Peptides against a protein of PDB entry 6NYY. Designs and how they scored, part 150

Target 1, 212 residues: chain A of PDB entry 6NYY
Amino acid sequence: KHFEQAIERVIGGLEKKTQVLQPEEKKTVAYHEAGHAVAGWYLEHADPLLKVSIIPRGKGLGYAQYLPKEQYLYTKEQLLDRMCMTLGGRVSEEIFFGRITTGAQDDLRKVTQSAYAQIVQFGMNEKVGQISFDLPRQGDMVLEKPYSEATARLIDDEVRILINDAYKRTVALLTEKKADVEKVALLLLEKEVLDKNDMVELLGPRPFAEKS
Target 2, 212 residues: chain A of PDB entry 6NYY as posed
Amino acid sequence: KHFEQAIERVIGGLEKKTQVLQPEEKKTVAYHQAGHAVAGWYLEHADPLLKVSIIPRGKGLGYAQYLPKEQYLYTKEQLLDRMCMTLGGRVSEEIFFGRITTGAQDDLRKVTQSAYAQIVQFGMNEKVGQISFDLPRQGDMVLEKPYSEATARLIDDEVRILINDAYKRTVALLTEKKADVEKVALLLLEKEVLDKNDMVELLGPRPFAEKS

## One batch from the design tools (peptide; made by RFdiffusion4, then SolubleMPNN)

Design b2_p25_1_s3 (from b2_p25_1, 13 letters changed)
Fold by OpenDDE base, seed 5:
Structure b2_p25_1_s3 (fold): chain B 212 residues (1-212), chain A 25 residues (1-25)
Amino acid sequence: as target 1 above (212 residues)
Amino acid sequence: MTQTIGDLHEPLSPEIQAVLDSLGK
């Protein structure tokens, strides 16, 4: 208990016990987090789910916690599944509510950053080619891009394609698993916090062998 | 080491926002 709480504080920040969400907001958060959880459950290269919560912490209204694989090398397929998992919340909101909320802003940022990194740092795009440029960090003076305007346009186009592909893949997955997303969301509204065992009881064992 | 996917409400950079706008998202 104490160790888990310490990890939660480091990752999610302090629990905002005073933050009262309206019932409709809490419902939105539950379906958002259920989208992340279910996407992660059914994507082969996603990290195993440890915990999902709709209790507000720090700047977040909910979170899904995963056990990352201890790996230094990532394939394009692994990065795609991670992008899909990250899009799971936004896609769930679209499927169930037909609307977009500001809650997915950080997820969209992460997906966009990952897409750019794949194309311009890891050389994972055939059209752009085997290039590796350092992306400016937030707050760094945007020095001159080490590539032409034509290359910049190509990069932007390929980033959009990659994000759209990840989005479509996530829509297909969560549409197929719509009933599972609903089950997780409803149980979240009841319990506020779910662990791996709750997910196994609800959905059955994860279909991918956890690499021990 | 655990990773958390959290819904942080930080403002997006103009460049990222432009990409999202172009995607209708």
Scores: peptide ipSAE 0.044, ipTM 0.578, DockQ to the pose 0.339
Fold by OpenDDE base, seed 3:
Structure b2_p25_1_s3 (fold): chain B 212 residues (1-212), chain A 25 residues (1-25)
Amino acid sequence: as target 1 above (212 residues)
Amino acid sequence: MTQTIGDLHEPLSPEIQAVLDSLGK
């Protein structure tokens, strides 16, 4: 218990117990986090869920914590499932409330970064080709792009296509699992924090064998 | 100031994380 709490403080920061969310905001956070949790549960290549919380911590109003796989190589399929899991919060908000909030800004940033990396660094897009370009670091002078403006436009278009495909896949998944998202969200509103055991009790065992 | 709802992932391999960090987007 004390060791787990220490790790949680290091990873997630201090709980903001003084930050009281309005009931509607807390509901939005619960369904958002439930979307992440359920998407991660039913996507084969997603990291296993350790904890999900709607208690504000650090810069987040809620969070889902996953156990990373010790992997050095990632497939296109693995990266897609990670994108879908990351979109799970936004998609849940759309499915349940018919609206989107600013809460998914960091998720959209992560998805965008992953999509660009797949296309311009990992060569995972057939239209752009098997290319690998070093992108300037944040704060470096944007040196001349090693590709034409026509290629830049193509990259931007293919990034949007990849993100939209991940979004559609996530919509299909969470629509199919809508009742499970609801169950997780309602239990979050009751307990504020769920662990892997709570998820197993609620949804059954994860349908994928844990790679030991 | 609008707050985000965050996912806490343990870091990917240092190599992939370095690539993602380098994208600055």
Scores: peptide ipSAE 0.140, ipTM 0.648, DockQ to the pose 0.099; fails the geometry check
Fold by OpenDDE base, seed 1:
Structure b2_p25_1_s3 (fold): chain B 212 residues (1-212), chain A 25 residues (1-25)
Amino acid sequence: as target 1 above (212 residues)
Amino acid sequence: MTQTIGDLHEPLSPEIQAVLDSLGK
């Protein structure tokens, strides 16, 4: 719900036609979005890319739009690839610019939230165990954590491990596909918006059958 | 329903920020 609402707010945000990015900012956004796009392209369990844009919308400077699979159940592998795709922008910036921008803040939030959810809600971590706790909602008083401080530390550690694993996986992927990221970024700088067909033209068919 | 991964510049919660800080990022 919150993730979807955030997405809807980004998508539903009026194109801020008035927000002119500086050329360097636009370049950063292009490589950022290219990172998302390419990561999603080469990750089996990532959602199919529909559109990638560097036209500012709402609070976003760019976006990659995907078609979610019609599924109610997500595997750990699917969530990992989703995390990697979400990290794709940040990782692209690191690979190409060697710097961190604030542009990836929402992506990092989403990844962190996903990691916590996997560990504490979905029981997807063997060390923490098959437990499910409600994550404190924003604004809920941190009611007494239903687990010990030792468990809290374990959760935090395992969250870090999971995020780091996703990050490393994304770095490996986008390093391998660095030329593809650059092709997408350069074309984004030219066209500002790319669709699936543009991606197919640049990269070839997505190597994974779209399980409809 | 389409999903968008976008760069929302909303401030991170302190808890999430602490996690990110701990990752050295």
Scores: peptide ipSAE 0.056, ipTM 0.598, DockQ to the pose 0.319; fails the geometry check
Fold by OpenDDE base, seed 2:
Structure b2_p25_1_s3 (fold): chain B 212 residues (1-212), chain A 25 residues (1-25)
Amino acid sequence: as target 1 above (212 residues)
Amino acid sequence: MTQTIGDLHEPLSPEIQAVLDSLGK
């Protein structure tokens, strides 16, 4: 418990107990986080959920915390599932509210980053090819792209395709698991914080063996 | 200030963030 709280403070910042969300916002956060949680629960290559919270921390209104795996190599499938998990919040909002909020901005950024990395760093896209471009270091001005404008357009297109595929996958998953998302969201609204045990009680054991 | 709903996953690598920044994303 103390160690988890320490990690939460480091990653999420200070808990903003004074930040009062409007009921509708709190509901949005709950369903958003439930989307992350449920997506992570039912995606094989997603990291195991540790905690999900609708208590604002730092810059976030809610969060899902996952157990990081000590992994140095990622497969395309793993990266896809991570993308889907990251999209879970946005997708949940769409499924339940028929609208999207700015709450998923960071998630979309992460997904976008992952997609670009897969395509331009990891060579995971067949159309772009097995390429790996060095990304600019922090502070380096990207003055010249190491590829043509045609390649740039292709990259952008393939990034969009990859993200859309992940999005569709997430929509399919969370639509199938809509009742589970609802259960998690409702319990979040009640408890504000859920742990893995709460998720097990709600959803049953995670269908994938936790890689120790 | 618009706040985001975030996951507490690992932060983006600085390198990728730089690329996103350079792309206006």
Scores: peptide ipSAE 0.083, ipTM 0.647, DockQ to the pose 0.138; fails the geometry check

Design b2_p25_1_s4 (from b2_p25_1, 11 letters changed)
Fold by OpenDDE base, seed 2:
Structure b2_p25_1_s4 (fold): chain B 212 residues (1-212), chain A 25 residues (1-25)
Amino acid sequence: as target 1 above (212 residues)
Amino acid sequence: GSSTIGDLHEPLSPEIQEVLESLGK
């Protein structure tokens, strides 16, 4: 327990036990995290779920923790599933509550960043082509984009398409697995923290062989 | 500021992975 908490502290920051969420907020967090968890569970190229929690840590009100595989190369399919997993929280909120909260802001940021990276850094978009440009880092003077305004518009359009496709995929998945999302959310509301074993007990074994 | 619901999807360091594995996770 103490060792696990230490690891969690290193990864997720200090538990904000003093932050009492309102019941509705806690419910939102539970369904949000359940969305992440279930999406990750049923996406082939998602990382294995380690833990899901609705206990606030650091800057987050909840979290889903995954064990990433040691890999240096990512396929487009892997990146898509990661995007879907990242969208799982937002999608869950939409499915269950019909609303978006600020809780998904960081997820959307990550997804957006991933989409841009895929298109402009990794050359994974056929319309944009095999281009690789460094994305401006936070604080770097956005010097002249190495591409035309027309290309910039194309990039923006293709980013939106990619995100929307990931979103739709996630909606389809979590709609199919809606009962599972609810089960996870309800159990989160009860236990506040779930591990992989809890998920296996609740949902059955993950349908994809964990590549050890 | 609005609190976010965080997800820990960042790659863990190999050292942390080893520790998690040692814990049966």
Scores: peptide ipSAE 0.074, ipTM 0.506, DockQ to the pose 0.081; fails the geometry check
Fold by OpenDDE base, seed 4:
Structure b2_p25_1_s4 (fold): chain B 212 residues (1-212), chain A 25 residues (1-25)
Amino acid sequence: as target 1 above (212 residues)
Amino acid sequence: GSSTIGDLHEPLSPEIQEVLESLGK
């Protein structure tokens, strides 16, 4: 308990108990976080879920906490599943509410960054080829890109394709598991915080063996 | 280590908006 709280403070900051979400906002957060949780549960290469919460912390209105594997090398398939998990919140909002909110801004940023990294840093795109360029850091003068404008356009197009593929995969998954997303969201609205055991009770054991 | 995926209610950057628009979203 004390150790988990310490980790939560390091990662999420202090609970802002003073930030009371409106009921509709709380519902949105619950379904958003349920989307992350369920996507992570049924994607093989997603990190194991530790905790999901709709209690605001720092600038976040909710969060899902995962235990990352001590992995330094990622395959394209692993990165895709991570992208899908990251899109799970946004996709859940679309499925259940038919609308999108600004709540997924950080997720979309992460997905976009991952897509660019796969294409321009890791050489994982066949059309762009085996290239590795440093992405400009925020605030660096857009120094001359080490590639042509035509290549830049190609990169942008392939990034959009990759994100779209991840999005479609996530839509398919969470549509199939729609009832599970709803169960998790409803339980979040009741308990505000769920752990791995709650998820096992609700969804059954995760279908992927934790590589010990 | 642990990773956290969370909700931030902030406006999307123009760059992210352009990507989403290109996806029909």
Scores: peptide ipSAE 0.048, ipTM 0.550, DockQ to the pose 0.454
Fold by OpenDDE base, seed 5:
Structure b2_p25_1_s4 (fold): chain B 212 residues (1-212), chain A 25 residues (1-25)
Amino acid sequence: as target 1 above (212 residues)
Amino acid sequence: GSSTIGDLHEPLSPEIQEVLESLGK
């Protein structure tokens, strides 16, 4: 208990007990976090869910905590599933409310960063090619791009394609699992915090073996 | 300012974030 709370404080920041969300905002957060949780539950290469919360912490109104794998190498498939999990909140909002909120801004930023890295750093895009550009370190002036404007446009297009593909995959998944997203969201509104055991009770065991 | 709903996943690298910011993305 104390150790878990310490980790939560380090990762998520201090609980903002004074931050009172309006009921509709709290509902939006619940469905957003349920989207992340359910996407992570049914994606093979997603990290195992530890906790999901709609209690505001630090800069976040809610969060899902996962057990990170101690790995230094990622496959393209792993990165795609991580992108889909990260998009799960936004997609859930779209499916249930038909509206988009600013709540997913950081998620979209992370997805954009991942897509860019896959294309220009990891050489994972066939059209751009097996290339890796040295990215400037923090504080280095990016004076000149190591590629032409034509290549820059191609990179931009392929980043958008990759993000859109991840988005469509997430929409398909959460549409199939719509009832599960709702179950998780409703229980979050009741309990505010769910753990792995709560998820197992709601959804059954995660279909993928935890590689310990 | 608008609050975000946080994901605890970190970006792949801070360097990539800076590049994207420099590109206006």
Scores: peptide ipSAE 0.062, ipTM 0.616, DockQ to the pose 0.122
Fold by OpenDDE base, seed 3:
Structure b2_p25_1_s4 (fold): chain B 212 residues (1-212), chain A 25 residues (1-25)
Amino acid sequence: as target 1 above (212 residues)
Amino acid sequence: GSSTIGDLHEPLSPEIQEVLESLGK
């Protein structure tokens, strides 16, 4: 208990007990976090869920904490599942509320960054080809893009395609698992914090063997 | 201020994290 709380304080910052979410906002956060949690549960290459919370911390209204894998190499399939997990919150909001909130802005940014990295740095797109370009660092003079404007447009189009594919995959998954998302969201509204054991009790064991 | 719903993901490999950080910049 004390050790877990210490890790939570180091990673999540101090709980801002002062931010009282409106009931509708709290509901939105619960379904958003449930979307992340359920997507991560049923995606093979997603990181295992450790904790999900709707208690505001720092700048976040809720969070899902995952156990990182000590992995140095990522496949295209692994990166796709991570994108889907990251989209899980927004997709859940769309499925249950038919609306998009500003809460998913950071998730969309992360997904966009991952998509560009896959196409421009990792050469994972067949149309763009087996190319790797260094993305300009913040503050570096935008050196002339090592590719033509036509290539830039192609990259932008392929990024959109990749994100849309991840989005559609996430919609399909969370639509199939809609009842599970509801269960997790409702339990979050009751307990505010869930751990891996709570998820096992609700959903059963994760269908993917923990690589020991 | 616009509150975001944040996921606490443990860092990817330092190399991928550097790449993602370079993109967010």
Scores: peptide ipSAE 0.094, ipTM 0.615, DockQ to the pose 0.111; fails the geometry check

Design b2_p25_2_s1 (from b2_p25_2, 10 letters changed)
Fold by OpenDDE base, seed 3:
Structure b2_p25_2_s1 (fold): chain B 212 residues (1-212), chain A 25 residues (1-25)
Amino acid sequence: as target 1 above (212 residues)
Amino acid sequence: MEITDEELERALSEEFDKYYSNYNY
């Protein structure tokens, strides 16, 4: 109990108990977080969900905690599933409300960063080729791009393609699992916090063997 | 529905600026 609470504070920050969400906002957050949770549940290479909450904290209106795998090497497939999980909130909002909120902006930034890293740093794109450019750190005097303007445009295009592919994959998944997203969202509205056991009760066991 | 071009472009621009601002500016 104490250890879990400590982890929650580190990851989520202090609970903003004074921040009262309007019922409609709370509903949006519930479906957003349910989207993340369900996407992570049904994506093989997503990190296992430990906890999902719609209690506002310093970093956001909702959060999910995952058990990270001690993994230092990632495949393209693993990174794609992580991108899809990250897009799960936005996609859920789109499916259920036909609109997205500002809460999805941070997720989109994370996905964008991942896409650039895959293409530019890890050479995971066939069109761009096996390249590994160190992305300039903020503050480094970058005199010249290590690649041509044409290559830069190609990178941007392939990043967009990768993100859209991840989005489409997430839409397909959460559309198939729409009823599950709703179940999770509704239970979140009642309990505000769900754990792995709640998810198992709602959705059944995760279809992928968790390496414990 | 796909990520809107506007939102994607904004996100791309922000990330691009984060990593490449020294190249463009």
Scores: peptide ipSAE 0.016, ipTM 0.438, DockQ to the pose 0.130; fails the geometry check
Fold by OpenDDE base, seed 4:
Parts: C-alpha cells; sequence; structure tokens
Structure b2_p25_2_s1 (fold): chain B 212 residues (1-212), chain A 25 residues (1-25)
C-alpha cells in the first residue's frame, strides 16, 4: 500500500480531491483513461496495468498506472507497444467523441520524444542507421546538430512514419476493442478507480503471461 | 524542422479521417 501510493505520487502527483469535474469532462477523462487501460491490456509488451483512475491529481485529470518494470533495455517492439499505449487516450477520445482534448497533448509529446529517441539515440531505424546522439533536454540550448540537414529531414520523416504506425496500430486495436473501452469507461464513471482485478472481471484475464 | 505538436496532431487527425472514411463507405 505505501509503495503503491509512493508510485502514484510520482506518476500522478497528489490527489486534488477538491477539484470537481463537470459531468462531460469526467466522461471525457473516463474514456481517455479507458483507452490507455485497454491498449495496455491487449498489447503484449505493454507494462501490466495496476490502477486506472479518473480522480484528478496534480498533473492530470486521470491516470493509468502500470507496474514499472526495472528494465534498462527495451526492444523496438516493446517501445512500439508503449507508444500505442500512450496514444490510447487520444485514440479513444477520437473514436468516441470525434474530438481531441488538451489532455492528449502530453501523451503526444511523450510519443514524439520516444520516437526521436528510438531513431536518434538507439539506432532502431534502418534508413537513418546506427546513429546515437544525445537529445537535448528541455531547456538546453540546442547546439549545432551533429548531423546534416538531409539527415535531419530523414529523421523527421522517419519519426512521423513511426508515430503514424503506432497511431494506426492503436486505432485498429481500440476499434476492435471498442466495446471493451466502453465497458471500462462506464465502470470508471461508476467507481472512479479500477484495479487489475476489476479489469479481469470486466475483460477477462490479460491474454499475455505476466513475466514474474 | 522539428515536428511541432500541432503538425503531429494534424497528421494524426488526417490519418484517423482516412481510416474512418474507409469504414463509412
Amino acid sequence: as target 1 above (212 residues)
Amino acid sequence: MEITDEELERALSEEFDKYYSNYNY
């Protein structure tokens, strides 16, 4: 319990119990978080879901919490599934509401950062090749790029391709599992917080063996 | 040119529209 709460504080910040969401906002958050949760549930290399909540916290109106794997090394497939999971909220909003809210902006930023890291830092793109450059941190003066303008354009193109591929994969998945997203969202609106057991009761067992 | 969040959002929206346009037909 104490460890879970500590992780929750790191991921979501302190609960803002005084923040009351309007019904429509709460609905949007529920479907957003349901998108993350369902994407994570049906993606093999996604982290196991621990908790999903629509209770507002310091950094967001809802969150999906996953068991942090003490993994220092990720495969391309693992990173793709994580990107899809991250896109799950945005895609859910699009599927159910035909609109995107500001809540999805941070997810898009994370996906973009991950895509650049895969291509530029980890050399995971065949066209760009085995290039490893440190990405500037937010606020660092971007000194001269260690690669040509042509390479920069290629990187940008391949980043777009990677993100689009992740997006399409997420759309396909959540469209297939649309009913499951709806079930999770509705239950979130009722309970505000769901755990792994709630998800198992609702969706059945996760189709992937959890690595012990 | 760094992909802006706006450009990415637009690209994603366009892809979504393409995907759903194929299902409505």
Scores: peptide ipSAE 0.011, ipTM 0.430, DockQ to the pose 0.056
Fold by OpenDDE base, seed 1:
Structure b2_p25_2_s1 (fold): chain B 212 residues (1-212), chain A 25 residues (1-25)
Amino acid sequence: as target 1 above (212 residues)
Amino acid sequence: MEITDEELERALSEEFDKYYSNYNY
Protein backbone atom coordinates (compact mmCIF):
# COMPACT_ATOMS: atom_id res chain seq x y z
CA LYS B 1 0.00 0.00 0.00
CA HIS B 2 2.64 2.54 0.95
CA PHE B 3 4.81 1.69 -2.00
CA GLU B 4 1.91 1.94 -4.41
CA GLN B 5 0.92 5.25 -2.93
CA ALA B 6 4.43 6.51 -3.28
CA ILE B 7 4.53 5.52 -6.92
CA GLU B 8 1.14 7.07 -7.50
CA ARG B 9 2.35 10.25 -5.93
CA VAL B 10 5.39 10.33 -8.15
CA ILE B 11 3.45 9.57 -11.30
CA GLY B 12 0.20 11.37 -10.66
CA GLY B 13 1.06 13.84 -7.99
CA LEU B 14 -1.07 14.64 -5.00
CA GLU B 15 -4.75 13.99 -5.15
CA LYS B 16 -6.52 17.21 -5.83
CA LYS B 17 -9.61 16.52 -3.80
CA THR B 18 -10.68 20.04 -4.56
CA GLN B 19 -11.04 19.37 -8.26
CA VAL B 20 -14.61 18.35 -8.82
CA LEU B 21 -15.08 17.22 -12.36
CA GLN B 22 -18.40 17.78 -13.99
CA PRO B 23 -20.14 14.58 -15.04
CA GLU B 24 -19.34 15.14 -18.70
CA GLU B 25 -15.71 15.83 -17.92
CA LYS B 26 -15.54 12.75 -15.78
CA LYS B 27 -17.00 10.74 -18.62
CA THR B 28 -14.37 12.09 -20.98
CA VAL B 29 -11.60 11.21 -18.57
CA ALA B 30 -13.00 7.73 -18.09
CA TYR B 31 -12.99 6.99 -21.80
CA HIS B 32 -9.58 8.60 -22.16
CA GLU B 33 -8.05 6.44 -19.47
CA ALA B 34 -9.90 3.40 -20.75
CA GLY B 35 -8.22 3.99 -24.09
CA HIS B 36 -4.80 3.93 -22.49
CA ALA B 37 -5.66 0.88 -20.44
CA VAL B 38 -7.08 -1.17 -23.28
CA ALA B 39 -4.29 -0.22 -25.66
CA GLY B 40 -1.78 -1.27 -23.07
CA TRP B 41 -3.66 -4.50 -22.47
CA TYR B 42 -3.57 -5.64 -26.07
CA LEU B 43 -0.13 -4.38 -27.07
CA GLU B 44 2.53 -6.99 -26.58
CA HIS B 45 5.34 -4.67 -25.65
CA ALA B 46 3.33 -2.34 -23.48
CA ASP B 47 4.08 -2.40 -19.80
CA PRO B 48 1.62 -4.33 -17.67
CA LEU B 49 -1.19 -2.23 -16.31
CA LEU B 50 -1.26 -1.98 -12.55
CA LYS B 51 -3.86 0.66 -11.97
CA VAL B 52 -6.09 3.05 -13.84
CA SER B 53 -7.79 5.97 -12.15
CA ILE B 54 -10.07 8.85 -13.02
CA ILE B 55 -9.47 10.60 -9.73
CA PRO B 56 -7.78 13.90 -10.48
CA ARG B 57 -4.20 14.02 -9.29
CA GLY B 58 -1.57 16.68 -9.65
CA LYS B 59 -1.60 17.91 -13.23
CA GLY B 60 -3.70 15.07 -14.57
CA LEU B 61 -7.40 14.35 -14.48
CA GLY B 62 -6.72 10.65 -14.68
CA TYR B 63 -3.84 8.26 -15.00
CA ALA B 64 -2.79 4.76 -15.84
CA GLN B 65 -0.04 3.20 -13.80
CA TYR B 66 2.13 0.51 -15.26
CA LEU B 67 4.67 -1.81 -13.80
CA PRO B 68 8.00 -0.35 -14.72
CA LYS B 69 10.17 -2.79 -16.54
CA GLU B 70 13.77 -2.79 -15.60
CA GLN B 71 14.54 -2.36 -19.26
CA TYR B 72 17.08 0.09 -20.54
CA LEU B 73 17.17 -1.08 -24.14
CA TYR B 74 14.12 -0.85 -26.32
CA THR B 75 13.48 -2.14 -29.80
CA LYS B 76 11.69 -0.15 -32.42
CA GLU B 77 8.68 -2.41 -32.00
CA GLN B 78 8.61 -1.84 -28.28
CA LEU B 79 8.78 1.89 -28.71
CA LEU B 80 5.99 1.77 -31.26
CA ASP B 81 3.73 -0.08 -28.85
CA ARG B 82 4.53 2.47 -26.19
CA MET B 83 3.60 5.24 -28.58
CA CYS B 84 0.33 3.50 -29.36
CA MET B 85 -0.47 3.11 -25.70
CA THR B 86 0.29 6.78 -25.16
CA LEU B 87 -2.07 7.68 -27.99
CA GLY B 88 -4.79 5.42 -26.60
CA GLY B 89 -6.53 8.15 -24.66
CA ARG B 90 -6.69 10.54 -27.58
CA VAL B 91 -7.88 7.83 -29.92
CA SER B 92 -10.56 6.73 -27.49
CA GLU B 93 -11.91 10.26 -27.27
CA GLU B 94 -12.01 10.43 -31.05
CA ILE B 95 -13.80 7.10 -31.39
CA PHE B 96 -16.43 7.77 -28.76
CA PHE B 97 -16.90 11.52 -28.87
CA GLY B 98 -15.66 12.59 -32.28
CA ARG B 99 -13.51 15.22 -30.63
CA ILE B 100 -10.23 15.59 -28.82
CA THR B 101 -9.74 17.45 -25.58
CA THR B 102 -6.75 19.26 -24.14
CA GLY B 103 -6.05 16.20 -22.04
CA ALA B 104 -4.56 14.55 -25.07
CA GLN B 105 -2.00 17.30 -25.66
CA ASP B 106 0.44 15.99 -23.12
CA ASP B 107 0.21 12.55 -24.64
CA LEU B 108 0.94 13.96 -28.06
CA ARG B 109 3.96 15.74 -26.67
CA LYS B 110 5.27 12.53 -25.19
CA VAL B 111 4.73 10.71 -28.45
CA THR B 112 6.51 13.47 -30.31
CA GLN B 113 9.46 13.30 -27.97
CA SER B 114 9.66 9.56 -28.36
CA ALA B 115 9.47 9.71 -32.13
CA TYR B 116 12.12 12.37 -32.30
CA ALA B 117 14.41 10.41 -30.05
CA GLN B 118 13.98 7.28 -32.14
CA ILE B 119 14.99 9.06 -35.29
CA VAL B 120 17.62 11.48 -34.06
CA GLN B 121 19.19 9.68 -31.16
CA PHE B 122 18.61 6.00 -31.77
CA GLY B 123 19.05 5.88 -35.54
CA MET B 124 15.88 3.85 -35.98
CA ASN B 125 14.78 5.44 -39.24
CA GLU B 126 15.95 4.10 -42.57
CA LYS B 127 15.68 7.38 -44.45
CA VAL B 128 17.51 9.44 -41.91
CA GLY B 129 19.98 6.64 -41.43
CA GLN B 130 21.90 5.22 -38.56
CA ILE B 131 22.72 8.53 -37.01
CA SER B 132 22.84 9.66 -33.44
CA PHE B 133 22.90 13.33 -32.67
CA ASP B 134 23.31 14.55 -29.19
CA LEU B 135 20.40 16.68 -28.28
CA PRO B 136 21.29 19.71 -26.28
CA ARG B 137 20.26 19.57 -22.71
CA GLN B 138 17.77 22.07 -21.54
CA GLY B 139 19.70 25.20 -20.77
CA ASP B 140 22.74 24.41 -22.83
CA MET B 141 23.64 26.98 -25.41
CA VAL B 142 24.23 25.15 -28.62
CA LEU B 143 26.20 27.28 -31.02
CA GLU B 144 25.86 25.07 -34.05
CA LYS B 145 23.25 22.65 -35.22
CA PRO B 146 24.85 19.26 -35.75
CA TYR B 147 23.01 18.75 -39.05
CA SER B 148 21.77 20.74 -42.01
CA GLU B 149 18.37 22.35 -42.39
CA ALA B 150 17.59 19.79 -45.04
CA THR B 151 18.28 17.03 -42.56
CA ALA B 152 16.14 18.81 -39.99
CA ARG B 153 13.23 18.86 -42.39
CA LEU B 154 13.73 15.23 -43.18
CA ILE B 155 13.72 14.42 -39.49
CA ASP B 156 10.52 16.37 -38.94
CA ASP B 157 8.86 14.60 -41.83
CA GLU B 158 9.88 11.19 -40.61
CA VAL B 159 8.77 12.02 -37.08
CA ARG B 160 5.37 12.94 -38.44
CA ILE B 161 5.17 9.72 -40.39
CA LEU B 162 6.09 7.67 -37.36
CA ILE B 163 3.51 9.37 -35.16
CA ASN B 164 0.82 8.97 -37.79
CA ASP B 165 1.66 5.31 -38.15
CA ALA B 166 1.35 4.86 -34.42
CA TYR B 167 -1.93 6.76 -34.45
CA LYS B 168 -3.36 4.58 -37.21
CA ARG B 169 -2.27 1.45 -35.40
CA THR B 170 -3.95 2.68 -32.25
CA VAL B 171 -7.14 3.57 -34.10
CA ALA B 172 -7.27 0.12 -35.61
CA LEU B 173 -6.70 -1.55 -32.27
CA LEU B 174 -9.19 0.46 -30.25
CA THR B 175 -11.79 0.26 -32.99
CA GLU B 176 -11.49 -3.50 -32.87
CA LYS B 177 -11.64 -3.38 -29.09
CA LYS B 178 -14.25 -0.63 -28.89
CA ALA B 179 -16.56 -2.69 -26.72
CA ASP B 180 -13.73 -3.36 -24.30
CA VAL B 181 -12.90 0.33 -24.08
CA GLU B 182 -16.51 1.07 -23.25
CA LYS B 183 -16.62 -1.66 -20.61
CA VAL B 184 -13.55 -0.27 -18.93
CA ALA B 185 -14.81 3.29 -19.14
CA LEU B 186 -18.17 2.41 -17.63
CA LEU B 187 -16.56 0.49 -14.83
CA LEU B 188 -14.23 3.41 -14.17
CA LEU B 189 -17.22 5.68 -13.85
CA GLU B 190 -18.55 3.37 -11.18
CA LYS B 191 -15.39 2.50 -9.27
CA GLU B 192 -13.15 5.44 -10.22
CA VAL B 193 -10.15 3.15 -9.79
CA LEU B 194 -9.44 -0.18 -11.42
CA ASP B 195 -6.60 -2.58 -10.82
CA LYS B 196 -5.18 -5.45 -12.83
CA ASN B 197 -7.68 -7.90 -11.36
CA ASP B 198 -10.59 -5.73 -12.40
CA MET B 199 -9.19 -5.69 -15.91
CA VAL B 200 -8.80 -9.46 -15.95
CA GLU B 201 -12.36 -9.91 -14.80
CA LEU B 202 -13.60 -7.51 -17.42
CA LEU B 203 -11.44 -8.38 -20.42
CA GLY B 204 -10.00 -11.75 -19.57
CA PRO B 205 -6.36 -12.48 -19.04
CA ARG B 206 -3.91 -10.33 -20.90
CA PRO B 207 -3.04 -12.17 -24.09
CA PHE B 208 0.69 -11.79 -23.52
CA ALA B 209 2.62 -13.73 -20.97
CA GLU B 210 4.13 -11.44 -18.44
CA LYS B 211 7.82 -12.01 -18.61
CA SER B 212 8.75 -12.89 -15.08
CA MET A 1 -8.08 8.72 -38.50
CA GLU A 2 -4.93 10.75 -38.29
CA ILE A 3 -3.52 13.27 -35.94
CA THR A 4 -4.29 16.63 -37.41
CA ASP A 5 -1.37 18.22 -39.17
CA GLU A 6 -1.83 21.35 -37.15
CA GLU A 7 -1.63 19.58 -33.83
CA LEU A 8 1.30 17.52 -34.89
CA GLU A 9 3.15 20.49 -36.30
CA ARG A 10 2.58 22.37 -33.11
CA ALA A 11 3.86 19.51 -31.04
CA LEU A 12 6.88 19.10 -33.27
CA SER A 13 7.59 22.78 -33.17
CA GLU A 14 7.33 22.92 -29.42
CA GLU A 15 9.64 20.00 -28.99
CA PHE A 16 12.03 21.34 -31.54
CA ASP A 17 12.08 24.65 -29.81
CA LYS A 18 12.61 22.98 -26.50
CA TYR A 19 15.74 21.36 -27.79
CA TYR A 20 16.95 24.00 -30.20
CA SER A 21 15.65 27.32 -28.92
CA ASN A 22 18.93 27.76 -27.22
CA TYR A 23 20.69 27.54 -30.49
CA ASN A 24 22.07 30.99 -30.86
CA TYR A 25 22.27 31.19 -34.32
Scores: peptide ipSAE 0.010, ipTM 0.465, DockQ to the pose 0.121; fails the geometry check
Fold by OpenDDE base, seed 5:
Structure b2_p25_2_s1 (fold): chain B 212 residues (1-212), chain A 25 residues (1-25)
Amino acid sequence: as target 1 above (212 residues)
Amino acid sequence: MEITDEELERALSEEFDKYYSNYNY
């Protein structure tokens, strides 16, 4: 109990019990989180879901917790699945509501950051080539980029392509699993918090073996 | 269904600005 609460505080922050969401907002959050949860459930290289909640906390109106793999090296395919999982909330909102909320902006930022890292740090793009540049950290001195403006434009174009590919993949997945997203969202609206066992009961066993 | 150009450009701009403002090689 204490350990779980500590993890929840680190990931989501303190519960805002005083913050009462309007029914429509709560519905939006439920479908957003259901999108993340279902995408993670059906993507092979996504981390296994531990918990999903629509109880407002300091960092957001909802959250999903996953069991991280003890992995230091990631393939391009693994990073793509993680990008798709991150886009799951936004895609769910689009599928069910035909609109995007401000809640999806942070996810888009994270996906963009991952795409840049893959292309300029990990050398995972054939057009840009086998290059590796350090990405800036907050507080570091502003230095000129170690590549030309032409290379910068190429990087931006390839980042856009990668993000759009991940988005399309996520749309295809959650469209196929639309009924599952709705089941999870409706159960979230009822229980506010779901764990792995709830997901197994609702969707069946995750189709991928947990890699230890 | 695709990410809008406006949203993508904003995200790219934010990361780009972060990259240029905090780049340490």
Scores: peptide ipSAE 0.015, ipTM 0.451, DockQ to the pose 0.140; fails the geometry check

